Peptides against a protein of PDB entry 3EFO. Designs and how they scored, part 221

Target 1, 262 residues: chain A of PDB entry 3EFO
Amino acid sequence: SQLADLYKSCETDALINFFAKSAFKAVLHQPLKVIREILVNQTAHMLACYRKNCASPSAASQLILPDSMKVLPVYMNCLLKNCVLLSRPEISTDERAYQRQLVMTMGVADSQLFFYPQLLPIHTLDVKSTMLPAAVRCSESRLSEEGIFLLANGLHMFLWLGVSSPPELIQGIFNVPSFAHINTDMTLLPEVGNPYSQQLRMIMGIIQQKRPYSMKLTIVKQREQPEMVFRQFLVEDKGLYGGSSYVDFLCCVHKEICQLLN

## One batch from the design tools (peptide; made by RFdiffusion4, then SolubleMPNN)

Design b2_p28_3_s3 (from b2_p28_3, 12 letters changed)
Fold by OpenDDE base, seed 1:
Structure b2_p28_3_s3 (fold): chain B 262 residues (1-262), chain A 28 residues (1-28)
Amino acid sequence: as target 1 above (262 residues)
Amino acid sequence: SSVSYVAIDFDANGNPTNADELLDLAAA
């Protein structure tokens, strides 16, 4: 069917780009609450339509997602939680305006990264490999006090250090003896010159490559004040200012679909 | 339908049980 073909051909990254630009344009004329409601409704309606017309018979208790949109909910939730659509006290009007304008000009790949960051376990680096470490889900549950993680969303780059990060890695990256000695005011890593340091710098360079914007580096220590900013990029978690977790959003979407179909 | 899909199951409390397995972005 034509409808089945449509769902087969659609891709989440393109949809999110479209929804983001549409929503960010609407910000100029509609209340944020209304825009968020529209996005949720659109998501639910699309998935309800698929469930009704394309999906094989299944239990109503299941949330059915076409394969091409299986990650749509997580990205949609990221969009809904973005500071342009969900106001945050720590984000100025100017910053919101800036981000809005940036997204309005982003391509599909850039917007995807912007809404769902890469989170890389740097403590697992293989100095003999030129490959990036496998990314982990953007959630606090994927962090560890013993770990070091690099987060990048195309605009910002964070190096997060657990309170129990390995001293040898700290020495390798920062040339200091302990976690307490790390200077978080730096925006550039020192050129220590050892293989691990060079590998990390190389990885950071790869991440920066082909991105239209230069990412500022922020060093973040676990349990220090700047970590609060970092946590806002853990997009699958519950937001500090009303944003839902990924799991909560799935429940919301499922409930809405059920209401539409029953 | 020729369109493949994933199904997210919910427990008795309304919580998804397999969302992490099916929607792991790191594995995709």
Scores: peptide ipSAE 0.312, ipTM 0.798, DockQ to the pose 0.699
Fold by OpenDDE base, seed 5:
Structure b2_p28_3_s3 (fold): chain B 262 residues (1-262), chain A 28 residues (1-28)
Amino acid sequence: as target 1 above (262 residues)
Amino acid sequence: SSVSYVAIDFDANGNPTNADELLDLAAA
């Protein structure tokens, strides 16, 4: 059907870019709460329409998503939690204005990465492989105290180190004997020169490639103060300032769809 | 042509039970 074809073509990345720019434009003349409500309603209406007109009869207990929009909820939640739409005390008005302007100029690929960061398990690197490690979900549940993770969203890059991260990897990356010796004031990795260090630098280079902005590197130790900033990029988790977890948002969307259809 | 879809199940408490298994965010 024509409607089915429409939903097939409605890819999440394009939708999020559109919704983000529309919402960020609306910030100038509408309350943030209203903007967020509109986004949720639009999401629910789109999905309700799909369920009604395209999906086979299903149990009311299920949330039905077209394949092209299967990750729409998670990205929409990320948009809703962005500091432009959900203000945070630690984010100044100028910073919010800056981010708003950046997103207004972003293409589809850039906005996708911006709202849902890439999180890579660096501790699993194979120095003999040319492939990037598989990204993990942006949630604390995917981190490990024994792990080292690289997070990038096109504007910021974080190297997160677990308190129990392997000393051999710490030595390989930082040329220091232990976690305690890592200087988090550094914004550049040292030129250690071993294969692991070289591989990590290569990966960082690949991530930086074709991005319009140079990402500043922040080294983060688990349980230190800067980790709180890092955790805000774990977008699937519950936010500190009223942002829902991905799971909570799914429930919200499901309930709203049910209200529309029943 | 039938459009493929993903179904997220919810338990009696209203919590999703299979959301993680159905989402492949790495493909984005």
Scores: peptide ipSAE 0.325, ipTM 0.811, DockQ to the pose 0.666
Fold by OpenDDE base, seed 3:
Structure b2_p28_3_s3 (fold): chain B 262 residues (1-262), chain A 28 residues (1-28)
Amino acid sequence: as target 1 above (262 residues)
Amino acid sequence: SSVSYVAIDFDANGNPTNADELLDLAAA
């Protein structure tokens, strides 16, 4: 059917890019609350339509997503939680305006990374391997107090340090004896010269060279005030300022679909 | 009208039970 073909052809990354640009354009003439409601409604209606007309028989209690849109709720939630659509005290009007303009020009790949950051467990680096560490889900539950993580979304880069980060890694990266000695005001890693430091720098370079904008590095210590900013990039978690978790959003979408179909 | 799909299950409390298994974005 035509609908089936549509759902097969509409990939989530393209849809999110479209929805983001549409929503960010609408910011100029519609209240943010209305824009968010429209996005949720559109999501629910699309999925409800699929459930009704295209999906194979399934339990009514299930959330049914076409394969091409299986991650749509995750990215949609990220979009809804973006500072352009959901204001945050730490984000200035100028910054929101800047991000809005950037997204308006982003391609599919850029917007995908922008809304759902890459989070890398760099404490697991194999200095003898040329492969990048596998990314983890953007949630605090995937962090470790003993770990060091690099987060990048195409605009910002964060190096997050657990309170119990291995001293040897701290020494290797920062050339200081302990976590407490790390200066979080620095925006560049020192050139320590050891294999681990070099590997980390290489990874950062690889991430950077794939992006059109230079990402400023922010070093974040766990449990310090600046970590609150970092946590806003853990997009699957519940936001501090009204953003839902991924899980909560799934529930929301499911309920909305059920209401549409019943 | 035949499109492959993913089904997310919910527990008695309305919480998804298999979302993480089906939607590992880190691997994408």
Scores: peptide ipSAE 0.340, ipTM 0.821, DockQ to the pose 0.724
Fold by OpenDDE base, seed 4:
Parts: structure tokens; C-alpha cells; sequence
Structure b2_p28_3_s3 (fold): chain B 262 residues (1-262), chain A 28 residues (1-28)
């Protein structure tokens, strides 16, 4: 059907870009709560329409998503949790305004990365490989106390170190003997010169490529105070200031769809 | 259906049971 073809061609990244710009424009004349509600409703209506008109009969206990939109919920949740739509005490009004303006000018690729960061397990790097490590889900559950992770969203870059990060990697990256010796005030990695350090720098360079903004690097130690800021970029987790987890959002969307179809 | 889809299952408690497997962004 024509409708089915439409959903087949619909890409989540384009939708999120559209919804983001629409919502961020609406911030100027509508309450944030209303905007968030509209986004959820629009999502539910769109998916309800698909289920009703395009999907095969399924149990009410299932949330049906077209393949092209299978990650729409997670991205929508990220949008809903963004500081522009959900105020956070640690984010100033100026910063929120800045982010709003940035997103208003972002292309599809930029907004995709902005709302759902790339989280890379750096501790798994193979110095003999030219391939980037596979990204992991942006959740604390995917972190490891023994791991080192690089997070990037096009504007910020974080290097997160687990409390039990391998000393050899710490030495390789920072040229210090242990986790405790890492200086988190640094915004640049030292040029240690070993293959691991070089590869990490290469990866960071690749991530920076084709991004319109230079990402500032923040080094974060697990269990230190700055980690709280880092955790806010783990977008699938429950936010500290009212943002839902991905799982909770799925439940919310599912319930709303059911209400629309019943 | 002419359009492929993914189905997220919910248990009796209303919790998704297969969301992680079906919506793994790392696999996309």
C-alpha cells in the first residue's frame, strides 16, 4: 500500500531531526511540559496508525514498530530528556539557549549523534586493527569498572575511566602509574607515543571528522563528582531530573498506543 | 506485511522482554 511504502521509506534520523527542530521552535511560545506531551502523543499516533493500517494482526501485548523506525522510541526519549525540553539545575539558561540554537541548524547526521551519543569501549582496542570498536548502548549497565569508554555527541567528548581500569592502559594513555594519578583537569591527552595511545588519538580524530564543532575532551573518573555529569549522557538510563529510562518510555508509548487503538 | 517490523513483547507486569535484543543500536 501507499501508506506502507511511506513507512518503509521513513527514516528515524530524519524524523528526530524534524521533531527536534519543531519542538525547539515551540519552546518560544509553549510550556515545556506541553511540548513533551505533544511529542509523545505524536509518536503514539504515528505508531498507532502504522499498527492499524500496515502491520499484521498482533497481540495487544506487543509494540509494533516498522523496521525503518525501530529505534524511534529511544531517540524520541533522548529528545524528551534534552536540556532544552527538560530543565536541569546544572545547565544554565545560556547553555540551554545555545544548544537550542545549535540543534536548529543541525543536519540529520549531526542531530542523530547529538541526541544519542556514541559510546565506545576503548579498553577493547586492537592496536593492529583499523576498525573502530563497536559502540555500546548508552547505559550505565554497559559500563564496566574495568573498562575505559569514550563518549561523543558531536559537542562533547568524555573519556570515562572505571575504578579498576587496567593499569597498563592507564599508563599507555596518561603515562601515570595508576587510576589515582590521573589528572581529570586535563582537556587533552598526552602524547605518550605508544601504539595504544596513537590508536586512541586516531579514533578521537575519526570521531571529530565531519563534525562541525570541535569537541572538548573531559576526563571522568568513576565515582568522582564529575561522573554525575557524564551519566546524563547515558541517555537510555533514568535521568536525575525527571527523564525516563528507555524502558519506561517504551512502556509509556505502548500504553498510549493501546489507548488509541482501544 | 509489505513492511518489515519489529515487535517488542511485554510481560504481565508491563515490562518489555525483548527490547534490548531487537533494538540494539550497536547492531544497527
Amino acid sequence: as target 1 above (262 residues)
Amino acid sequence: SSVSYVAIDFDANGNPTNADELLDLAAA
Scores: peptide ipSAE 0.322, ipTM 0.808, DockQ to the pose 0.683

Design b2_p28_3_s4 (from b2_p28_3, 12 letters changed)
Fold by OpenDDE base, seed 3:
Structure b2_p28_3_s4 (fold): chain B 262 residues (1-262), chain A 28 residues (1-28)
Amino acid sequence: as target 1 above (262 residues)
Amino acid sequence: SSVSSVLIEFNENGEPTNADELLDLAAA
């Protein structure tokens, strides 16, 4: 059927791009709460339609998604939690306006990365490898107190340091003896010159080269105040200011679908 | 009328049990 073909051919990244631009345009003339409600309703209606008309029979206790939309909920949740649609005290009006404008011009690839950041375990870096480390899920559960992680979303870059980060890695990256000595006010890594430092810089360079905007580096120490800003980029987690976790959003979507089909 | 689907299971507490497995693709 035409509807089945639509769901088969649907691209989540394109949908999110569309929804983002539509929502961000609506910010100019609709309350944020209404916009968020519309997005949730649209998501639920789209998935309810699939369940009703295209999906194979499944238990009511199950959430069924077309394969093409298997990651739609996570990205939709990211959109709903974005500072343009959900105000955060640490984000200025100007910054929100800036991000809104940027997203309005973003292509599919840019918006995808923007809404779901790349989180790289830098502490596992193989200095002999030419490959980037595999990204991990954007959740606190994937962080380690002993780890060092690089997060990038196309606009911002964060280097997160666990409180128990290996001193040898700290020395290798920052040329300081301990975690306590790391200066979080710096926006550039020092030229230490060892293989680990060089590879990290290479990785950062590769990430930057793929993006149209220069990403400012923010160094974040675990358990320090700036970490709260960093944690907002862990988009699968529950936000501090009303943003749901991915899990909670799945439950919400499932509930809404069930209500629509009752 | 046949589309490949992903099923998310919920436990007795209404919590998804297999959500993590489905999202490994999102990070990659």
Scores: peptide ipSAE 0.459, ipTM 0.883, DockQ to the pose 0.823
Fold by OpenDDE base, seed 1:
Structure b2_p28_3_s4 (fold): chain B 262 residues (1-262), chain A 28 residues (1-28)
Amino acid sequence: as target 1 above (262 residues)
Amino acid sequence: SSVSSVLIEFNENGEPTNADELLDLAAA
């Protein structure tokens, strides 16, 4: 059927890019609350249509997604939680306007990374490999006090350090004896020259080379005040200012679909 | 249907039980 072909050919990253640009245009003329409601409704209607017309029969207790949209909910939730659509006290009007303009010109690959950051466990780096470590889910549950993580979204880069991160890695990266000695005001890593430092710098360089914008580096210590900003990029978690977790959003979408089909 | 589907299961409390499988794909 025509609908079946549509769902088969659908690409989530393209859809999110489209929805983001549409929503960000609407910001100029509509209240943010209304825009968010429209996005949720559009998501629910699209998935309800699939369930009704394309999907095989299943239990009402199940959420059914076409394979092409299996990651649509997580990205949609990221869009809904973005500072352009959900105001945050720590984000100025100018910064919000700047991000809005950037997204309006982003291609599919750029917007995908922007809404769902790459989070890399760099404490697991193999200094003999040129490969990037496997990314982990953008959630606090994937962090560890003993770990060091690099987060990048195409505009910002964060180096997060656990309170119990290995002293040898701290020495290798920063050339200081302990976590307490790390200066978080620096925006560039020092040229320490050891294999681990070189590998980390190479990884950061690879990430930067793939992006059109220069990413500013922010060093974040666990349990210090700036960590609150970093946590806002852990997009799967519940936000501080009304944003839902991914799990909560799934429940919301499921409920809305059920209501539409009853 | 010829369209492949993914199912999210919810327990009796309305909590998803297999959401992690989908999210692993997003991070990769």
Scores: peptide ipSAE 0.464, ipTM 0.882, DockQ to the pose 0.818
Fold by OpenDDE base, seed 5:
Parts: sequence; structure tokens; C-alpha cells
Structure b2_p28_3_s4 (fold): chain B 262 residues (1-262), chain A 28 residues (1-28)
Amino acid sequence: as target 1 above (262 residues)
Amino acid sequence: SSVSSVLIEFNENGEPTNADELLDLAAA
């Protein structure tokens, strides 16, 4: 069927780019709450249509997604939680305006990374390998006090350090003896010259490649004040200012679909 | 042709039980 072909050919990243630009344009004329409600309704309607017309019968207790949209909910939730659509006290009006304009000009690949950051476990690096470490989910549950993580969204880069991060890695990256000695005011890593430092620099370089903007590096220590800002980039978690977790959003979408079909 | 589907299962408390697994498969 034509509908089946449509759902097969649909690309989540393209949809999110479209919805983001549409929503960000609407910010000029509609309340943010209304815009968010429209996005949720559109999501539910698309998925309800799929369930009604294309999907095989399943239990009402299950949420059914076409394979092409299996990650649509997580990205939609990221969009809904973006500072342009969900105001945050720590984000100025100028910053919101700036981000809105940036997204309006972003291609599909750039917007995807912007809404869902790449989070890399740096503490697992093999200095003998040229491959990037596998990204982990953007959630606090994937962090460890013993770990070091690099987060990038195309505009910002964060190096997060657990309170129990290995002293050997700290020495390798910062040339200091302990976690307490790390200077978080630095925007550049020191050129220590050991293999681990070089590997990390290489990884950062790869991440920066093909990005239109130079990402500023922020060093974040666990349990220090700047970590609160970092946690806002863990987009699957519940936000501080009314943003839902991924899990909560799934429940919301499921309920709305059921209401539409019932 | 049938469209391939992903199923999110919810427990008795309304919590998804396989959301993480499905996203891991999608990200890979």
C-alpha cells in the first residue's frame, strides 16, 4: 500500500529536522506550550495511523512503531526538551535566539547530533586502536564514578570526570596527580605528549571534523556546580524544568495513541 | 509487503520493559 511505502521510506532524522524547523518558526507566533502540544499530537497521530492501517494486530498494552520510526520518540523528546521550546532560567533570551537561528539553518546530520549528543567513554580507550569508542546512551545511568566521558553536540564539547576516575588517566590527560588538581577553567587540554593524550586529541579532532562550528571544550568534575549544566545534555533523563524522561515520553505517546484509536 | 515493526512492552505499572534494548539495537 502507499501508506506502507511511506512508513518504510520515512527517516527519523529528516522528520526531526522538519519538525524542529517548523516548531522553531512557530515560536514567533504561538505559545511554547501550544507548540509542544502540537508536536506530541502530531507524533501520536502518525503512530496511530500506522497502528490502524499498516501494523499487524497487537495487544493494547504494547506500543507499535514502524522500524523506520523506532527512534522517533527519543529524538522527539529531545526536541521538546530543547531550550528553544522549553525555557530554562539558566539560558538567556539571546542564547535561545541564537540556538533557534542555528537550527533553522542546520542540515539533517547536524540537527540530529544537536538534539541527541554523542557520549563517549574515554576511559575505555585503547591507545593501540584507531577506532572511536562506542557511544553510550545519554543518561546518567550510563556514567560511572570511575569513568571519564566526552560529550559533543556539534556546538559544545564536555569532558566529564568521575570523582573516582583513574589517577593514571588524569595524569595522562592533564599531567596532574589527582582529580582535585584538575583545573576546570581550562578550555584546552595540555599537550602532555603521551599516547593516551594523543589518542584523546585525535578523537576530539575526529568529532570536530565536518562540524560547521568550533566546539568549545568544558571540563566538568562530578559533583561540582558545572555538572548541573552537563546533566542537561543527558537528554534521556528527566529534566530539571519539566522535561520528561524518555521513558515518561513513551508512556505519554502510548496513552495518546490509545485515546485516538479508542 | 509487511512493514517491520518494533514493539515496546509495558508492565502492569505502565512502565516500558524493553525500551533500552530497542534503542540499543537502533543505535547500532
Scores: peptide ipSAE 0.451, ipTM 0.878, DockQ to the pose 0.713
Fold by OpenDDE base, seed 4:
Structure b2_p28_3_s4 (fold): chain B 262 residues (1-262), chain A 28 residues (1-28)
Amino acid sequence: as target 1 above (262 residues)
Amino acid sequence: SSVSSVLIEFNENGEPTNADELLDLAAA
C-alpha cells in the first residue's frame, strides 16, 4: 500500500531535521510548552497511524515501530530536551538564539549529531588501531569512574574524566601525575607527543573534519560542578530541568498511542 | 504485506523491557 511504502522509505534523520526546523521556527510565535506538546502529539499520531494501518496486530503491552523509525523516539526526545525548546538556567537567551539559528541551517547529518551526541570511550583506545572506538549510548549508566570519554555534538566537545581515571592515561593526555592536577580551564590538550596523545588528537581531528564548525573543547572532571553541563548532553537520561529520560518518553508515547487508538 | 517492525515491550509496571536491546545508536 501507499502508506506501507511511505513508512518503509521514511528516514528518521530527515524527519527529525524537519521537525526540528519546524519547531524552532515556531519558537518565534508559540509558547515552548505548546511546541513540545505538538511534537509529542505528532509523534504519537504518526505511530498510531502505523499501528492501525500498516503493522501486524500487537499486544497492548507493546509499542510497535516501523524499522525505519526505530530510533525516532530517542531522537524526538533529544529534540524535546534541546535548550531551544526546554530552557535551562545555564544556557543564556543569546546561546539559545544562536543554536536555533544554527539548526535552521543544518543538514540532516549535522542535525542528527547535534541532537544525539557521539560519546566515545577514549580509555579503550588501541594505539595500534586506526579505527575510532565504538560510540556508547549517551547515558550516565555508560560512564565509568575509571573511564575517559569524549563527547561531541558538532558544536561542542567535552572530555570527561572519571575520578578514578588511570593515572597513566592522565599522564599521557595532560602530562600531569593525577586527576587532581588536571586543569579544567584549558580548552586545548597539550602536545605531549606520546602515541596515546597523538591518537586522541587524531580522533578529535577526524571528528572535527566531519563538521562545519570548530568545536570548543571543555575538560570535565567527574563530581565537579561543571559536570552538570556535561550531563545535559547525556540525552537519554532524565534532565535536571524537566526533560524526560528516553525510557520515560517511550512510556509517554506508548500511552498516548493507546489513547488515540482506544 | 505488513511493514517490518520493531517491538518494544512493557511489563506490568509500564516499564520497557527491551528498549536497550533494540536500539543500537552507536552504529547509527
Scores: peptide ipSAE 0.458, ipTM 0.873, DockQ to the pose 0.711

Design b2_p28_4_s1 (from b2_p28_4, 14 letters changed)
Fold by OpenDDE base, seed 5:
Structure b2_p28_4_s1 (fold): chain B 262 residues (1-262), chain A 28 residues (1-28)
Amino acid sequence: as target 1 above (262 residues)
Amino acid sequence: MIELYDFESYDAEANHYLIDMDKLKEAA
């Protein structure tokens, strides 16, 4: 069908860019509540339309999306959770203005990474492989106390270390004997020169070369104060300032879809 | 390709991405 073809041609990254810019423009003239409602409504309507016109009858307990829109809900939730669309006193006007202006000038690829960061399990690196490690979902549930993770959103880069990170990896990356010896004030990794260090540096380089902005590296130890900032980039979790988790958002969208179809 | 949760699946024949809301609610 014509509708099916439309959905097949739909690119989520382009949609998110459009919705983001549209919403961020609208904040100047419309209440935030209205903007958020519109975004949720648009998401639900698109998916309801697909289910009605492009999908075979299925159980009400299933949410069906075309493959091209697989990540639409998660990205929409990320957009909704952005400080520009949140009216919280804890968020400064300057921060809102800054992020608004950034997104308004972002291309499709930039906005995609901005709203949904890459979270890479660095502790699983194969030094013999030239491939980037597979990204995991941006959630605390994917972190491990024994793990080391690299997070990048095009503007910031974080190296998160679990409290039980392997000493051999710590030695390999920082040339120090233990987690306690890691200096989190540094913004550059030391050039240790071993294969693991070189591999990590290569990965960081690959991530950086694809972005128009130079990403500052922040080293984060688990359970230390700076981790709070890092946690804000785990976009699938519940936000500090009232944003929904991915799961909660799915429930919300599903409920609205059911209301539209029933 | 994004990592999938246990409540997420892909139907290659229909080219559908599926979310099992029952499983999702159990995980919540």
Scores: peptide ipSAE 0.540, ipTM 0.925, DockQ to the pose 0.775
Fold by OpenDDE base, seed 4:
Structure b2_p28_4_s1 (fold): chain B 262 residues (1-262), chain A 28 residues (1-28)
Amino acid sequence: as target 1 above (262 residues)
Amino acid sequence: MIELYDFESYDAEANHYLIDMDKLKEAA
């Protein structure tokens, strides 16, 4: 149907950009609670409309989305979990203002990366490949103690190291013998010169390429205090300041959809 | 984003992205 085609043609990244800017503008004159409710409501209504008008009858236990909107819920949740939309005293006014202004000036591509970071398992790198590793879901569940991951959101770059990261990779990246010897105060990787180091640097370069801001590198060791900051960028997990996990958000949206359709 | 959870699937015939809420709840 024409309507189905319309939904299929919808670009989630553009929509999220619009919602983000709209919401961040609204914070100036509307309560945060209201803004959040509107966003959830809009999400539910869009999906309910699709189900009603475009989707074939299915089990009530299924949430059906067009392919073009498959990431809409996760991005919407990320938006809802942004500090600008959270009413938490732990978040400074300056930080809220800063992020608000940043997003207000972001293009579609920038906001996409900002709200949902790239999380790359670099421990699986093929040094002979020029292709970036496939990004994994931004969740702790995708991390491994044996792994090394690069996270980037256009503003920040993190190199996360599991406690059991391979010593050979640690040596390759940092030129130190073990995990314990890694200096997390550094913001630049040493130029070790081996293929793995070179490949990692290349990947970092590609990620940085065509980004409006220079991403500061933060090295994070698993189970150390700075990891808490890193975990805030695992946007599919439950937020530190009361934000829902992706799963929780889906449940919420599904419930609302059911209410709309039943 | 390419990776799908076990509760996520794509129905090629219907051209739908599907989330199995039962599976999702089990994973939660």
Scores: peptide ipSAE 0.543, ipTM 0.925, DockQ to the pose 0.742
Fold by OpenDDE base, seed 2:
Structure b2_p28_4_s1 (fold): chain B 262 residues (1-262), chain A 28 residues (1-28)
Amino acid sequence: as target 1 above (262 residues)
Amino acid sequence: MIELYDFESYDAEANHYLIDMDKLKEAA
């Protein structure tokens, strides 16, 4: 059907950019609660419409999306969890204003990366490969105490180190003998000169390429206090200020879809 | 392509992305 074709042709990245800018504009004139409800409703209505008009009959326990919208829910949840749309006193007005202005000027590619960061398992790097490692889902469940991960959202870059990260990698990256010796106050990696260090630096360079802002590097040790900041970028998890996890959001959307179709 | 959870699947014939809510709830 023509409608099905429309859904198939829909680009989630562009849609999220549109929703983000629309919502952030609406913040000036509408209560945050209303804006959040609208976004959830829009998501549910879009998917309900697809289910009704484009999808074959399926079990009620299935949520069906066109392939083009497979990441719509996760991005929508990320949008909903952004500080601009959260009514929490812990979030400063300045921070809200800053992020609002940033997003309002972002293109589609920038907003995509901003709302859903790249999380790369650096500990799995093949020094002989010129390809970036495959990104993993932005969730604590994908981290490991033995791992080293690079996270980037276009504005910030984090290098997260598990408490049991390999000493040889630590030596390779930082030129120190152990996890305990890593200085987290550093904002630049040392030029150690070994293949692993060079590869990591190359990857960081690639990530930085074509980005409008220079990303500040933050080194994060697992179980240290600054890790809490890093965890805020694990956008599929429950937010610090009560934002829904991806799973919780899916449940919410599914419930609303069912209500719409009943 | 994004990493899929166990509760997520793709039907190439129908071009559908599927989320099994029962599996999702079990994993939650």
Scores: peptide ipSAE 0.542, ipTM 0.924, DockQ to the pose 0.795
Fold by OpenDDE base, seed 3:
Structure b2_p28_4_s1 (fold): chain B 262 residues (1-262), chain A 28 residues (1-28)
Amino acid sequence: as target 1 above (262 residues)
Amino acid sequence: MIELYDFESYDAEANHYLIDMDKLKEAA
């Protein structure tokens, strides 16, 4: 019962912050491979312990987590996919050092957003509502050619436009007649002044609130070269530099849990 | 609250988050 209560009291965001800082400190004196293995092992052990001691017997094909740790695996995978923990020559030492230092100084809320961005379907906005659109999973599978999405991770902000984005929305946001006319070199949205534009700006403002860094806006058109950079923030997908998808990571964790529980 | 995949579910009675690995593997 005490153990169950402990699990219920666990906050994933705090755990991720802890694991991130611990791992990023460890890179100074341990091989990256070892660090990654430790993180996976810790994840598996925590979940195995819960499965064994707090959950009722269930099928081996079912992974059981406490509600408080619902998003622990996805965040852990995001951590593992961070450039600091990847040994790829394509990633400069400066970039690794920069991100390491950033995370080492981040609070719980900052690190949460950093590792798992908010992806908002802007094309679904109701101009009569003051509510923010519900975030979707950070995956290409949630994007649509007809959609417009805002992504933010506390450091960067992207506005992604599908190739078939509604012209009326494009005009509402950019005051241009079509997708082709959008200038992706701009870092600020024009003040068009219509309700849709105003609402989008409001949303961007809310996202920027209480963030320690001013997020630069990057406008991204689907199928253009800069989209490659944007896709790196779709953290549930397979990483460009060897990171696993969320689904693949779950398979890995589940396998380890099963091994631990025999 | 996070959007759930088809392989994800929540048991409110047990306060458990559940992942159906069989369904998940179909997406892997």
Scores: peptide ipSAE 0.542, ipTM 0.926, DockQ to the pose 0.822

